Peptides against a protein of PDB entry 3H8D. Designs and how they scored, part 1

Every score and structure here is a prediction.

Target 1, 122 residues: chain A of PDB entry 3H8D
Amino acid sequence: DMKRQQRFFRIPFIRPADQYKDPQNKKKGWWYAHFDGPWIARQMELHPDKPPILLVAGKDDMEMCELNLEETGLTRKRGAEILPRQFEEIWERCGGIQYLQSAIESRQARPTYATAMLQNLL
Below, numbering starts at 1 at the first letter of every chain, in headers, positions and changes, except where a header shows other numbers.
Peptide ipSAE was made for these designs. It is ipSAE averaged over its two directions, with the distance scale d0 held at 1.0 Angstrom where the peptide's residues are scored. Compare it between designs on one protein only; published cut-offs may not apply.
A fold fails the geometry check if it doesn't show the stated peptide or something in it is severely misdrawn.

## One batch from the design tools (peptide; made by RFdiffusion4, then SolubleMPNN)

Design b1_p11_3_s3
Fold by OpenDDE base, seed 5:
Structure b1_p11_3_s3 (fold): chain B 122 residues (1-122), chain C 122 residues (1-122), chain A 11 residues (1-11)
Amino acid sequence: as target 1 above (122 residues)
Amino acid sequence: as target 1 above (122 residues)
Amino acid sequence: SAMELAEELEE
């Protein structure tokens, strides 16, 4: 249903290997999520020392957040919610358009708001 | 810190592929998590049509919930929290002791309450 | 990774 609310979130994360290091030795990454209604549609991870991770619903379900939006508490976390363009700008820079397109063409992507928008663009 | 509160949660999930099916065609799985303080220590997924998934911190970080306990909203979800034994009983039945032991021996497991308990038992 | 994200969210 294209009437579902599109919501975007960003939170910093510290690598598991850095959890117990002093703050100066913790390298921050950034976790991004796009929720199409209650369900995650896209996920993206920016790391300090490896390539970005791009994930799309249907293809990457096992590597993506398994909680629905309400179960994540992200809507209640101050400063977590971001504007659509704040997600899309990074998604575009990381090659997300090509990644999602390939997932659609291979029939691995689940239909979402993101797949519909891309299909209308292309 | 062994003084961290151990908290356990269980929620039903529907497979992404079944999200839009009629309720009668949605096969429910069960998602289990053990949080050692704010951080996930163990995760387990029971599926209707595939083997159980066992996951331990350090080894399976990329496949486990990436949100800390407060970010999940699980503490606020009625009926999600379970007793330690309700988790451990299923963990034991699914071979979780052997799975965690192997992760410790291979030096893949991050130290947690779960690793400490197992090391004291063996 | 889900755990890496969890750790950064705690800071």
Scores: peptide ipSAE 0.025, ipTM 0.699, DockQ to the pose 0.066; fails the geometry check
Fold by OpenDDE base, seed 2:
Formats: C-alpha cells, sequence, structure tokens
Structure b1_p11_3_s3 (fold): chain B 122 residues (1-122), chain C 122 residues (1-122), chain A 11 residues (1-11)
C-alpha cells in the first residue's frame, strides 16, 4: 500500500568477533533498514572490512530482520530514525538500484514501496 | 561471560508470501531467540511448511538477528519473553544439540553460554 | 525468517 508510512533507520553494530574486545579494537558497522509500513522492504549492512550487504524483501527474507517495526523497538531508540535521503544515498552508492532491479527482473522481489518507486523511474 | 543474563524470546511471524492474504490464509511461524547478555547466541525459526531453521552465533551470524537485545524491543514486547525450558524443549526437538555440537567441532561456533553448557554435558 | 516474524506479531 502506497499509503503506508515509509520509515528509515540506522544503528551501529559491533561484529560478533569484536564483541569481547576493548572499545578501541571494536570495528563499527552500520545497519540500515527501510520499513514500508510495519514491514521491512530493504536492509543494508555496512562493514568496516568487507563489502556492504544489500537485501530486499522477497528475495532475501531469510537474511533480513524478521521483526516488524514495532517489535524492533527502533521507533523508541533515540537517534535510530533517519531521513529517507540518508538511506537512499548509501543505497545508491552500494549499487542498491541495480540489486533491486535484478531482484524484480528475476521475480524474486516482493512488491514494496521501493520496488514501486524503482519501476516508476525505469 | 557466564555472569550474563540468559534471556529467551518467542514471537510469531507471518511469511512474507502471506503478508497480504486474509487472516485465515496466513500461516503462522515462530521465531525464537536466546540472548546471552545483549548478544544473540541462538536463533530458531519454526515454519508451517518447511523444516525448522537452527542458527548459532559465529557460524550463522549473517542469517541471525543483527540487533542487540535492547534494539529488538523484545524486552518491551508483552508476551515475547519465555522461560529457558520453552526454548530448550523446541531446540532439542529440532536437533539443536547436534547442530551446535557440529558448529563447535568445526570451530565455527562463537563461544556463548550455549556452547559452554553443551561442553559441560559432553 | 525475520520478515515472517514481523507479520505474525501484528495479528
Amino acid sequence: as target 1 above (122 residues)
Amino acid sequence: as target 1 above (122 residues)
Amino acid sequence: SAMELAEELEE
């Protein structure tokens, strides 16, 4: 539903491997999510030492956040919510447009606000 | 750290494929998590029409919840928290002991409360 | 999957 609220979030994460290291030795990554209403539409993970991970609903459900927006508590986490452009700028840089397009073409992508917007651009 | 609080959670999920179906046509699955302090140690997913998914920290980090416990909002979700036995009973039935053991033997498992308990039993 | 979990909790 195009009437659903589009909300974007970003949180830092520490790799499991750095979980027990001193703060100075913890490499920070970034977790990004786009929620199309209560449901995640896109996920993106920036890592300090490997390529970014791009995930889209339908195709990558098994690798994406299983929690609905309310369950994540992201709406209650101070500073987690970001502007659409703060997500999209990184998404574009990481090749997200091509990734989502390929998922649509292969019929793996679930229809979301993100797929609709892309289909309007192409 | 064995002093970390062990907390267990369960939430229902609807398959992405059933997201837009009428309530009577939505197949319920179940998502389970074991948090060893703030970090997930084990994840388990029960599906209505496929085998359960078992995931352990270190081995399956890419498929597991990336959020720390506080970020999930699970502690604020009414009815999400369960007793250890409610998790372990399902974990055992799904072959979780063997799965975790194999992950330890292959040196893929990250040390957690779960790995420590298993190593004490064997 | 994480996505499937979100849908069930809304019910």
Scores: peptide ipSAE 0.029, ipTM 0.710, DockQ to the pose 0.069; fails the geometry check
Fold by OpenDDE base, seed 4:
Structure b1_p11_3_s3 (fold): chain B 122 residues (1-122), chain C 122 residues (1-122), chain A 11 residues (1-11)
Amino acid sequence: as target 1 above (122 residues)
Amino acid sequence: as target 1 above (122 residues)
Amino acid sequence: SAMELAEELEE
């Protein structure tokens, strides 16, 4: 079983309501994704005016990116790929550990690299 | 104002729960997207075991693809791009006209090519 | 939102 590559991505987003605003009035959010091989394991959204959104595979499938990594084109987008720590640092700050833990305990989380790592931590 | 190109894409998806199943047990859904220039205007999901999901810009932004067309890599994915009618036929069958109309009337829909076309129809 | 992400990356 070739170890699935863990890859992390970040892209800015502008709120739909700000799409037609002047650039200075476009509040940027940040979209983060963790792919465990081809499949998304975690997603996170940093918003300029609301709490961060944390999403984990299995629990939040309907709210997460539906595309596999290849389909997203993120691997081909310059500057989109980030270091694992760049994701994890924000994930930790946003309470991602507790969020994922709760999802595991409630049996909502799909097994991923992220769930496995958390289980090794705890 | 260079007229934004309308582009349509379709990709299969496998439910996260079926990700680790044998291929024969992986029920495929279909993900559809309409891009009005770089931005998604409509999204549709055909599922093997639940009603279709229809999503329109402005109303359903949180549930729709966050990536611009370039970021998605869909333009580079062989066989992903479909004809306008291949999207519209399914959209119509799924009640997309009524869905978008309702979103317009409720002032939830962001103006897109799709909203403009519907307003011309109606 | 997924849509919002697309817009910021073009700038």
Scores: peptide ipSAE 0.026, ipTM 0.710, DockQ to the pose 0.071; fails the geometry check
Fold by OpenDDE base, seed 1:
Parts: C-alpha cells; structure tokens; sequence
Structure b1_p11_3_s3 (fold): chain B 122 residues (1-122), chain C 122 residues (1-122), chain A 11 residues (1-11)
C-alpha cells in the first residue's frame, strides 16, 4: 500500500568477533534498514573490511531483521532515523538497484515499496 | 563474564508469506532469544509447518538478530520476557544441546554463557 | 526464513 510510511534507519554495529576487543580495536560498521510500514523492505550492512551486504525482502528473509519496526525500538532510538536519501545514496553506491532488479527478475523479491519504485523507473 | 545478565525472550511471529493473509490463515510461529548481556547467544524459531530453527552465536551470526538487546526493544515489550527454563525446555526438546555441542566441537561457536554452561556439564 | 513478528503484538 502506497499509504504505508517509508522509514529509514542507520545504527552503528560492532562485529561479533570484535565485541570484546578494546574500543580502539573495534571496527565500526553501519547497519541500514528501510521499513515499508511495519515490515523491513531492504537491509544493508557496511563493513570496514568486507564488501557491503545488500538484502531485500523475500529473497534474504533469513538474514534480515525479524522484528517489525515497532519491536526494533529504532523509532525510539535517538539519531537512528535517517532521511530516505541518506539510505538511497548508499544503496545506489553499493549496486542496490541492480541487486533488487535481479531479485525481482528471479522472482525472489517480495513486493515492497522498493520493488514498486524500481519497477516504475524501469 | 558470569556477571552478565542472562535474559530470555519469546515473541510470536507470522511468516512473511502469511503477513497479508486473513488472521485465520496466518500460522503463528514463535521466536525465542537468549541474550548474554547485550549480545544474543542463542536464537530459536518454532514454525507450525517446518522443523525448528536453532541458531548459535558465532556459527549462525548472519541468520540471527543483529540488534543488541537494548536496540531490540524486547525489554520494553510486555510479555516478551520469559524465564530461563521456558527457553531451555524448548531448546532441549529441539536438540539444542547437541546442536550447540557440535558447533563448539567444530570451532564455529563463539564463546557465550551457553557454551560455558554446556562445557561445564560435559 | 525470517519471521515477521505478528502485527497483533502492537496492540
């Protein structure tokens, strides 16, 4: 439904392997999410030492956040919410358009706001 | 650290494929988590129509919750927190002891409270 | 499969 609120979030993360290291040895990544209403539509993980991870609903469900937006507490986390463009700029740079397009073409992607927008451009 | 609080949670989930079905057609699963301090140590998913999914830190990181406990909002979700035994009973029934043991033996498991307890029993 | 947490918990 086009009436669903599109909300975007970014939080820093530390790799599980680094969680007990000294602060200076903790390499910070960034976790990004796009929520289409209550449900995650896209997820993205930026790592300091490995390629970005791109995830789309339907295809990558097992690797994505299982909590709905309200359950994540992201809406209550100060500084977590970002502008749509702040997500999309990184998504585009990481090849997210091609990734999502391929997921649609392979019939792996669940329909979301993101799939609808991409199909409108194509 | 044995001083870390061990907290356990359970929330119902609906399969992504069922999210838009009528309430009567939504098969409810159960999502379980064990947090060793801020970090998830074990995750478990009970499904109505497929085998349980067992996940342990280090081995299954990509499939587990990426949010730390505070970020999940689970501590603020009424009725989500459960007793340790309510988690462990299901974990045991699903073969979680053997699963975690195998992950330790294969050197895939990250050390957690759960791995320490298991090693103390063996 | 990732589980969507039930909307019914938002009540």
Amino acid sequence: as target 1 above (122 residues)
Amino acid sequence: as target 1 above (122 residues)
Amino acid sequence: SAMELAEELEE
Scores: peptide ipSAE 0.024, ipTM 0.697, DockQ to the pose 0.065; fails the geometry check

## One batch from the design tools (peptide; made by RFdiffusion4, then SolubleMPNN)

Design b2_p15_7_s3
Fold by OpenDDE base, seed 4:
Structure b2_p15_7_s3 (fold): chain B 122 residues (1-122), chain C 122 residues (1-122), chain A 15 residues (1-15)
Amino acid sequence: as target 1 above (122 residues)
Amino acid sequence: as target 1 above (122 residues)
Amino acid sequence: SIDDWLASKGYVPVE
């Protein structure tokens, strides 16, 4: 639905164990979210010491942000919102296309803008 | 077509006549562009001393950027790319919805992502 | 907030 804004966000994070280490020893990760209107469509996490985590709505709901966009406050958090391509570039590098495709084919994915886009692309 | 990236850009400009004035006397304008894939869909210009200029593909082609996105180099220009909402907020304030709607109704607008979005909205 | 949510998941948001 073209009525729904596609909005993308990222937040850097550190591990709790690294919280009080010297800055140079704080290994940063990155949390990413794609919201299709008020609801999350995709989530992605880059970690310094493990493989990326890819999550898609419908399949991975229990591991994804359950807050609606307004509840997150992301739109009001400085520097959190990113360009669509800033999300997609990383998503693609992490194998997101294949991951989402598999979720669609297995009928685990909830229909979102992301699923529609992929289906139009393939 | 969901295959085409929607990308938005803005560039500040000054009037040629102000080019060699002191910085404080250089009145900045803002040039905005919406690209639907390789081709411009909307263009908008904010001027310090005249009403905004709104332009839509099909209707205003002769007054709009004729370069495709790659030719513009906008994607490689630091700070040029903006969030969709950063364009749309200004577009709406300038009466862009009504302008585009009128262009659609008069059959002057070329079909773009923008026209489709508006038609889905209305 | 998202920061609280992240914290609850074991992440510490940073600047």
Scores: peptide ipSAE 0.369, ipTM 0.589, DockQ to the pose 0.833
Fold by OpenDDE base, seed 3:
Structure b2_p15_7_s3 (fold): chain B 122 residues (1-122), chain C 122 residues (1-122), chain A 15 residues (1-15)
Amino acid sequence: as target 1 above (122 residues)
Amino acid sequence: as target 1 above (122 residues)
Amino acid sequence: SIDDWLASKGYVPVE
């Protein structure tokens, strides 16, 4: 349903082991989310020392944020919301199109705005 | 074509008559643009002392930006790009849905992402 | 909140 509002968010994080270290010794990761209306459609995690994690609704629900958009408080968190392209650029760079395509082909992906857009491009 | 990137921009402006006045005597307006891929789909102007101006592709081409997105330099202008909702909220508040709908019904609107989305909602 | 959720996953949100 392409009538739903698409909103994107990013939150930097550090690892628990780095929590009480000097700032220069904290390696930052990035948590990304795409919400298709109230529900998450894609999640992405960039880590300083391991491969990016890509997750899509339907396939990876148990690893993704289970909170609806309102419950997250993301819309009220200063600096969290980002432009669509700020998400998509990273998603594409990390192989997100191929990942989502594979999930669709295996019938694991739940239909979302993201799946619809991909199926338009192919 | 919903495969094209939708990008939104906002630029403040002052009136020529206020150009050389003290800052407190300059009344700020706002120029908004929605680009559907390389081409402008909607333009909107908020003025401090007159009604908002709404413009849609096909109907108002001669009053709208004739430059493609790359030519404008907007993508390289710091602070110019805004979230889709930051455009849409103002658009809707200013009667943009009704304006675009009327342009479609009169066969004046050029098909864009904006026209397609509106026709999905109705 | 999202910060609590992230913390529960082993990510410490920062500014």
Scores: peptide ipSAE 0.371, ipTM 0.593, DockQ to the pose 0.807
Fold by OpenDDE base, seed 5:
Structure b2_p15_7_s3 (fold): chain B 122 residues (1-122), chain C 122 residues (1-122), chain A 15 residues (1-15)
Amino acid sequence: as target 1 above (122 residues)
Amino acid sequence: as target 1 above (122 residues)
Amino acid sequence: SIDDWLASKGYVPVE
């Protein structure tokens, strides 16, 4: 349903090995999520030492957050929610459009707001 | 087009008469804008001493921001952009749904993302 | 919580 709320979140993280290092030696990664209503539509991870990870619902369910939005507590976590463009800008830079398109074409993508928007764009 | 970017902004303002008063005596109002792509779809103003002002494109064009999004500079103003829900929450509390619905029914509202979403909801 | 989920995936959430 197009009336579903689209919400975007970002959480910085560090590697376990960096947990007890000085702040200057803690290389941050960034976990991103796009929720289409209660369920995740896209997930993205920026890492300091490896390529970004792009995930789309349907195709990558096993690697994506399985919690519904309420279960995540993201809406209650200060600083976690971000603007759509803050997600999309990174998504685009990481090749997310092509990734999602490929998932659609291979019939692996679950229909979401993201797939619908892409199909409107292309 | 459903692919148009929906962006929301908020700017605090003070009354001209309060301009040179001490900060504690400057009662803030809040100006809100919803841009459907390059053009404004909804505008809203919270005032410290009078009822909120709700404005919808088509009906209230003469009272709304006439600048396109780029002309406003809002996208470059730190702290101005807000989440959709930050706009919608206030919009709803101010009776925006009913206001927009009335504008649609009277054929005064210009079709926007906002009108489309409302028609999907009702 | 999301923090627990991230931890389970080997990520340490930070501020």
Scores: peptide ipSAE 0.372, ipTM 0.595, DockQ to the pose 0.833
Fold by OpenDDE base, seed 2:
Parts: sequence; C-alpha cells; structure tokens
Structure b2_p15_7_s3 (fold): chain B 122 residues (1-122), chain C 122 residues (1-122), chain A 15 residues (1-15)
Amino acid sequence: as target 1 above (122 residues)
Amino acid sequence: as target 1 above (122 residues)
Amino acid sequence: SIDDWLASKGYVPVE
C-alpha cells in the first residue's frame, strides 16, 4: 500500500580485522536497507573484497535484518537515510532487478512495495 | 503508477527587495516541489513575511511551475533534491493534507501519486 | 540498534 512510507538507509562499515588499522587500510563496506513501512523489503551489502550481496524479503529472511524500522533506530541515525535513487542505482547495478524477479517467479518473494513496483514495470 | 518516480526538491530564495542587502537582512523563503514522474504534483512555498502557499496539480496549474522535471534542471542542481519526509513534514504542518483533500472533494485535483496516497490513507 | 545488529554480524559500523 502507498500508505506505507518507503524509506532507504545506508551505513558504512569496516571489517573487524581492520578496526585498529590506520584509516587508509580500513576498507569500507556499505550496508543498505529498504524499508516498506516498518518491514524490511530489501537489503544490500557492498563489500570491498567480495561480490555484492542482495537480499529480498520472503526469500532471504534469515540473512536479513530482523528488526523492524523502529527497533533499528535508523530514522534517528544521522546521515543514515538516503534518497530512493541512491539505493536503486546501486541495486540495479548489482543485478537486483533480476534477483527480485527470480524470487517472484519462484514464489519465494514476500509481496512488498519492491515486488509491486517491479511487476508494474515489467 | 508506482513506476513513476516520486522526487522532491527544495530551493531557497530571497525577495527581490532584499537582493542587495547585507546577508543578515536577506530573509529566506523556501520553494518546494513534488514531482510525480515528469509532472509536478504539489508545490509549496515558505515565506518569511506571509503565510505558506500550497498548490496542487489540477487546481492550481496557473500558479505552479509549468516546466516538466527535465526542463527545471532540478535533478542537476546540487542540494536541491530532498527526502520525501523533508517535504511531507512541512506539507503536513502547513495544512497540505486538508488542502489536497478539499481539492479532491471539489474535483479540482488532477490524479497524482499525492492524491492516491491520500485516498488510501483516509 | 542497527549498529549493534551489524556488529553482531561482523560488520563494524563507522561514520
């Protein structure tokens, strides 16, 4: 439902092994989340040393953030919220459309704003 | 349609009479726009010396930006794009929900993402 | 918090 607000977030991270290295040696990853209202719809991770990880609700629940939006504190974390396009641009580059489409076709995806948008686009 | 991207923008402005005053004497207003795909859906203006102006597509076309999104150059203007909530929070405070609702009831509002969202909320 | 959750997954949040 359009009544559910679509909100997107990004948090940079480093690996535990890099915690105490000099800043130049701390390779950053990026954790991304799309919340469809209080529930996560998509999660995405950019890593400095391995392929991106794409996750969609229904299919990948065990690997995704289990916290609802309020529990995450994301809305209160300065700089965490990003524009939809900032998420979608990376999602598309990582093959997210194909990933989500496959999840829909296999009936693994939980219906979300993301699935609805894709189904209207195709 | 959800396939149309919802994008929000904000631009500060000063009054013509304040153009050449010292910075401290230039009272800023804020121009806001909601684009439903290429078409403007809502426009809002915060003024330092008068009540906010709220405008909705269909009803207020003559007072609203007549340029499509591409023509505005807003997508290329650094810092102009804002998060949906940054628009909606001000819109709500200014009585935008009531304004849009009245426009719908009087059949003056052109159907947009904004009208659809409101009609689903109520 | 999300930072705690990320940490539990082996991702150290930074600014």
Scores: peptide ipSAE 0.368, ipTM 0.592, DockQ to the pose 0.839

## One batch from the design tools (peptide; made by RFdiffusion4, then SolubleMPNN)

Design b2_p17_2_s1
Fold by OpenDDE base, seed 2:
Structure b2_p17_2_s1 (fold): chain B 122 residues (1-122), chain C 122 residues (1-122), chain A 17 residues (1-17)
Amino acid sequence: as target 1 above (122 residues)
Amino acid sequence: as target 1 above (122 residues)
Amino acid sequence: SAEHQALLELAEELEAE
């Protein structure tokens, strides 16, 4: 059902090695999630000293958020929810379109709102 | 300071693909952590359909818990704290001794209670 | 990461207590 609510979230993280440093010396990473209704469709991680990680439902289930949206508490965390375009802009810059397309072609991607929208785009 | 309190914790997780299944069909994984004082020294993940993951401070900082013990809330979660041997038994079965030794030899491991104890053992 | 999800779950449980 593509009529499900699409919601996007972003959380910062500090690498363990920087936890004891001065704030200005803590290199921040970012965790992003796209939920298609209650279930995650895409996940993305920006790191300060390694390439971004892109994950799509079906293919990368073992590496993605295992909780439904309600279980995460993200909807109750002030400032966590972001606009769709705030997620998509980063996703596109990180090669997310190509990554998801490849997952569809290899039949690894589980159908989600994200897969449906990509089919409309291409 | 090896006089720091050593505390161990375990949390279950369900893989995303199983979240909507009947309880008996949900394959459970386990997340383990060893804290040497306020900071994590070792982390371990048991998965239902992939090899266990072993992580040690210094080497695997980017993959480990980025929070200090107090920030995690683990000390306030009923049933999360386990006995040292409950962690060590699984660690040993998963090849943790060899993994930590290799990290020490390659100069990747940050000194912790775990590294000190291994030096006493070998 | 499994750790991140575990911590999210923990946080939710703590908030509910």
Scores: peptide ipSAE 0.049, ipTM 0.580, DockQ to the pose 0.066; fails the geometry check
Fold by OpenDDE base, seed 1:
Structure b2_p17_2_s1 (fold): chain B 122 residues (1-122), chain C 122 residues (1-122), chain A 17 residues (1-17)
Amino acid sequence: as target 1 above (122 residues)
Amino acid sequence: as target 1 above (122 residues)
Amino acid sequence: SAEHQALLELAEELEAE
């Protein structure tokens, strides 16, 4: 039995409206992803001027990355991969535990490593 | 079923003989550890003036860290935790694949995440 | 979306390397 690797990534983004502004006027957001094997399990977006966006597999498939991990190129981008805690710290601060828990309770969450870990914690 | 977290750490060390020397005369080695859950699976030591030391659970228990992960304090030391690839790159360069493979073949290696991954690769 | 934009930037950086 092959265990799926849990991998976490973070990349910055510039808001569409700021793309053509001077660097000082470009406010940076952050895109986070947790991949459970080849497929995304959780996605998180930090924005400079609006609330964080939390997304979990099963519930938010249409809003999440549709690419498999290899297709994203994230594994080949230096500095994109982050430690689990670097993801989880932000996830927790943004209410990710409650968000995922609610998705599990509503039976919207697809089973992932993330759902399993949460169920073991609670 | 709870999956064990794979965590990797690196800390520098100063050779005992260099402990009281001036900073410029202290050659730094590096201690690496792979923890499969609470217990160490692989240990690696880079030295400034001798060959790397590779150690795997089961075979080298008496020479490896005897502390569980929590006891080490590594999880609380900023900068100690490293990405899997930061460990694996050095492990590979030091002949870790062959070392672990040999330990498996001789039935000296305790089953760990590391042994499982290697068996899946070969 | 943030994702699409971020992934596009990622792709561009990878291409430049």
Scores: peptide ipSAE 0.053, ipTM 0.540, DockQ to the pose 0.050; fails the geometry check
Fold by OpenDDE base, seed 5:
Structure b2_p17_2_s1 (fold): chain B 122 residues (1-122), chain C 122 residues (1-122), chain A 17 residues (1-17)
Amino acid sequence: as target 1 above (122 residues)
Amino acid sequence: as target 1 above (122 residues)
Amino acid sequence: SAEHQALLELAEELEAE
């Protein structure tokens, strides 16, 4: 259903190796999530020292958040929720359009709001 | 179409009488807008010294923003765009649910994402 | 997922600093 609420979140993470370093020496990564209703549709990870990771529902389920939105507590975490564009801008920069498109074409992507929007774009 | 992008904005305004006062003596109001695609669906105004104003498309067109989203420049104004919940929380507090419901029941409300969502809620 | 939970926990720790 296209009436499901689309919500986007971002949280920082620190590499395990940096966890106990001084703050100035901790390099932050960023974890992004798009939830189409209660379930994740897209996930993205920005790393300070390696390429971004893109994940889409259906194709990458085993690597993605398995919790429903409520279980994540993200909606209750101050500063975690972001604007759609804040997600999409990074998604686009990281090649997310092509990634999702390929997942659709290979029939690996589960239908989501994201897949529908992309199909409208193409 | 339920696939239209829902975007929300908030900008402050100063009362005309306060426009030239010292900053500490300027009481801010807040102008809120919900755009369902290019066109406004809901508008809301918080005033420092009078009741909030609620406006819905179809019913209150003559009092609402007449510009399409692009014409407003809101998408390019830093800090203007807000999360859906930032709009909805205020909308709910101001009696927006009842206001929109009444507009629907009286057949004054133009169908929008907002009307559809309310119909799903009831 | 364990990874997601770890990320959430880490984020909370960072906010607490």
Scores: peptide ipSAE 0.025, ipTM 0.548, DockQ to the pose 0.052
Fold by OpenDDE base, seed 4:
Structure b2_p17_2_s1 (fold): chain B 122 residues (1-122), chain C 122 residues (1-122), chain A 17 residues (1-17)
Amino acid sequence: as target 1 above (122 residues)
Amino acid sequence: as target 1 above (122 residues)
Amino acid sequence: SAEHQALLELAEELEAE
């Protein structure tokens, strides 16, 4: 149901090797998630030292967050929730459109809000 | 070089949803890693509510631990290091032999101690 | 997942700094 609330979250991470370094020497990564209602639809990870990781529901279920939204506690973490565009901008830059499109074409993607929106975009 | 030290580690994890539940209601997962010298060769994850995840160097680099062994701090975490057989037993039960073999055959696997040992096994 | 849990923990640590 497309009436499900679309919610987006971002949390930073620091590599263990950098945890106790001076702030200027800490490399920051970012973990992103799009929840279509209670379930994750897309996940994305930005790393300082490797390519971005893109994940879509249905195709990448085993590699994505296994918790429903409520179980994650993300809604209770101040500063974690972001605007849709804050997610989409990065998603687009990382090639997320093509990635999701490919997942749809190969029949690997589970239908989500994201797949529906992509179909409208194309 | 096969003279590199082979070291194996295991750490538990609890789902966020279970973190504050009574101990009896906490579902425990396990994260495993095999390091061939300073670099990871294999990674494995046992989850209470989804299939095991198997990962091998070369094929799954983006999904595996990106830190070298020293950077992980695993060597400094008491109780994290396990015996080779403690890793291999689970690896075998999870279908790791076939997984690694397939990665070799598809030329996706980076040569490691694990690939060499598998070649000897077959 | 272990990774997700670690990320959440790291995020909390960063916010506490």
Scores: peptide ipSAE 0.025, ipTM 0.561, DockQ to the pose 0.075

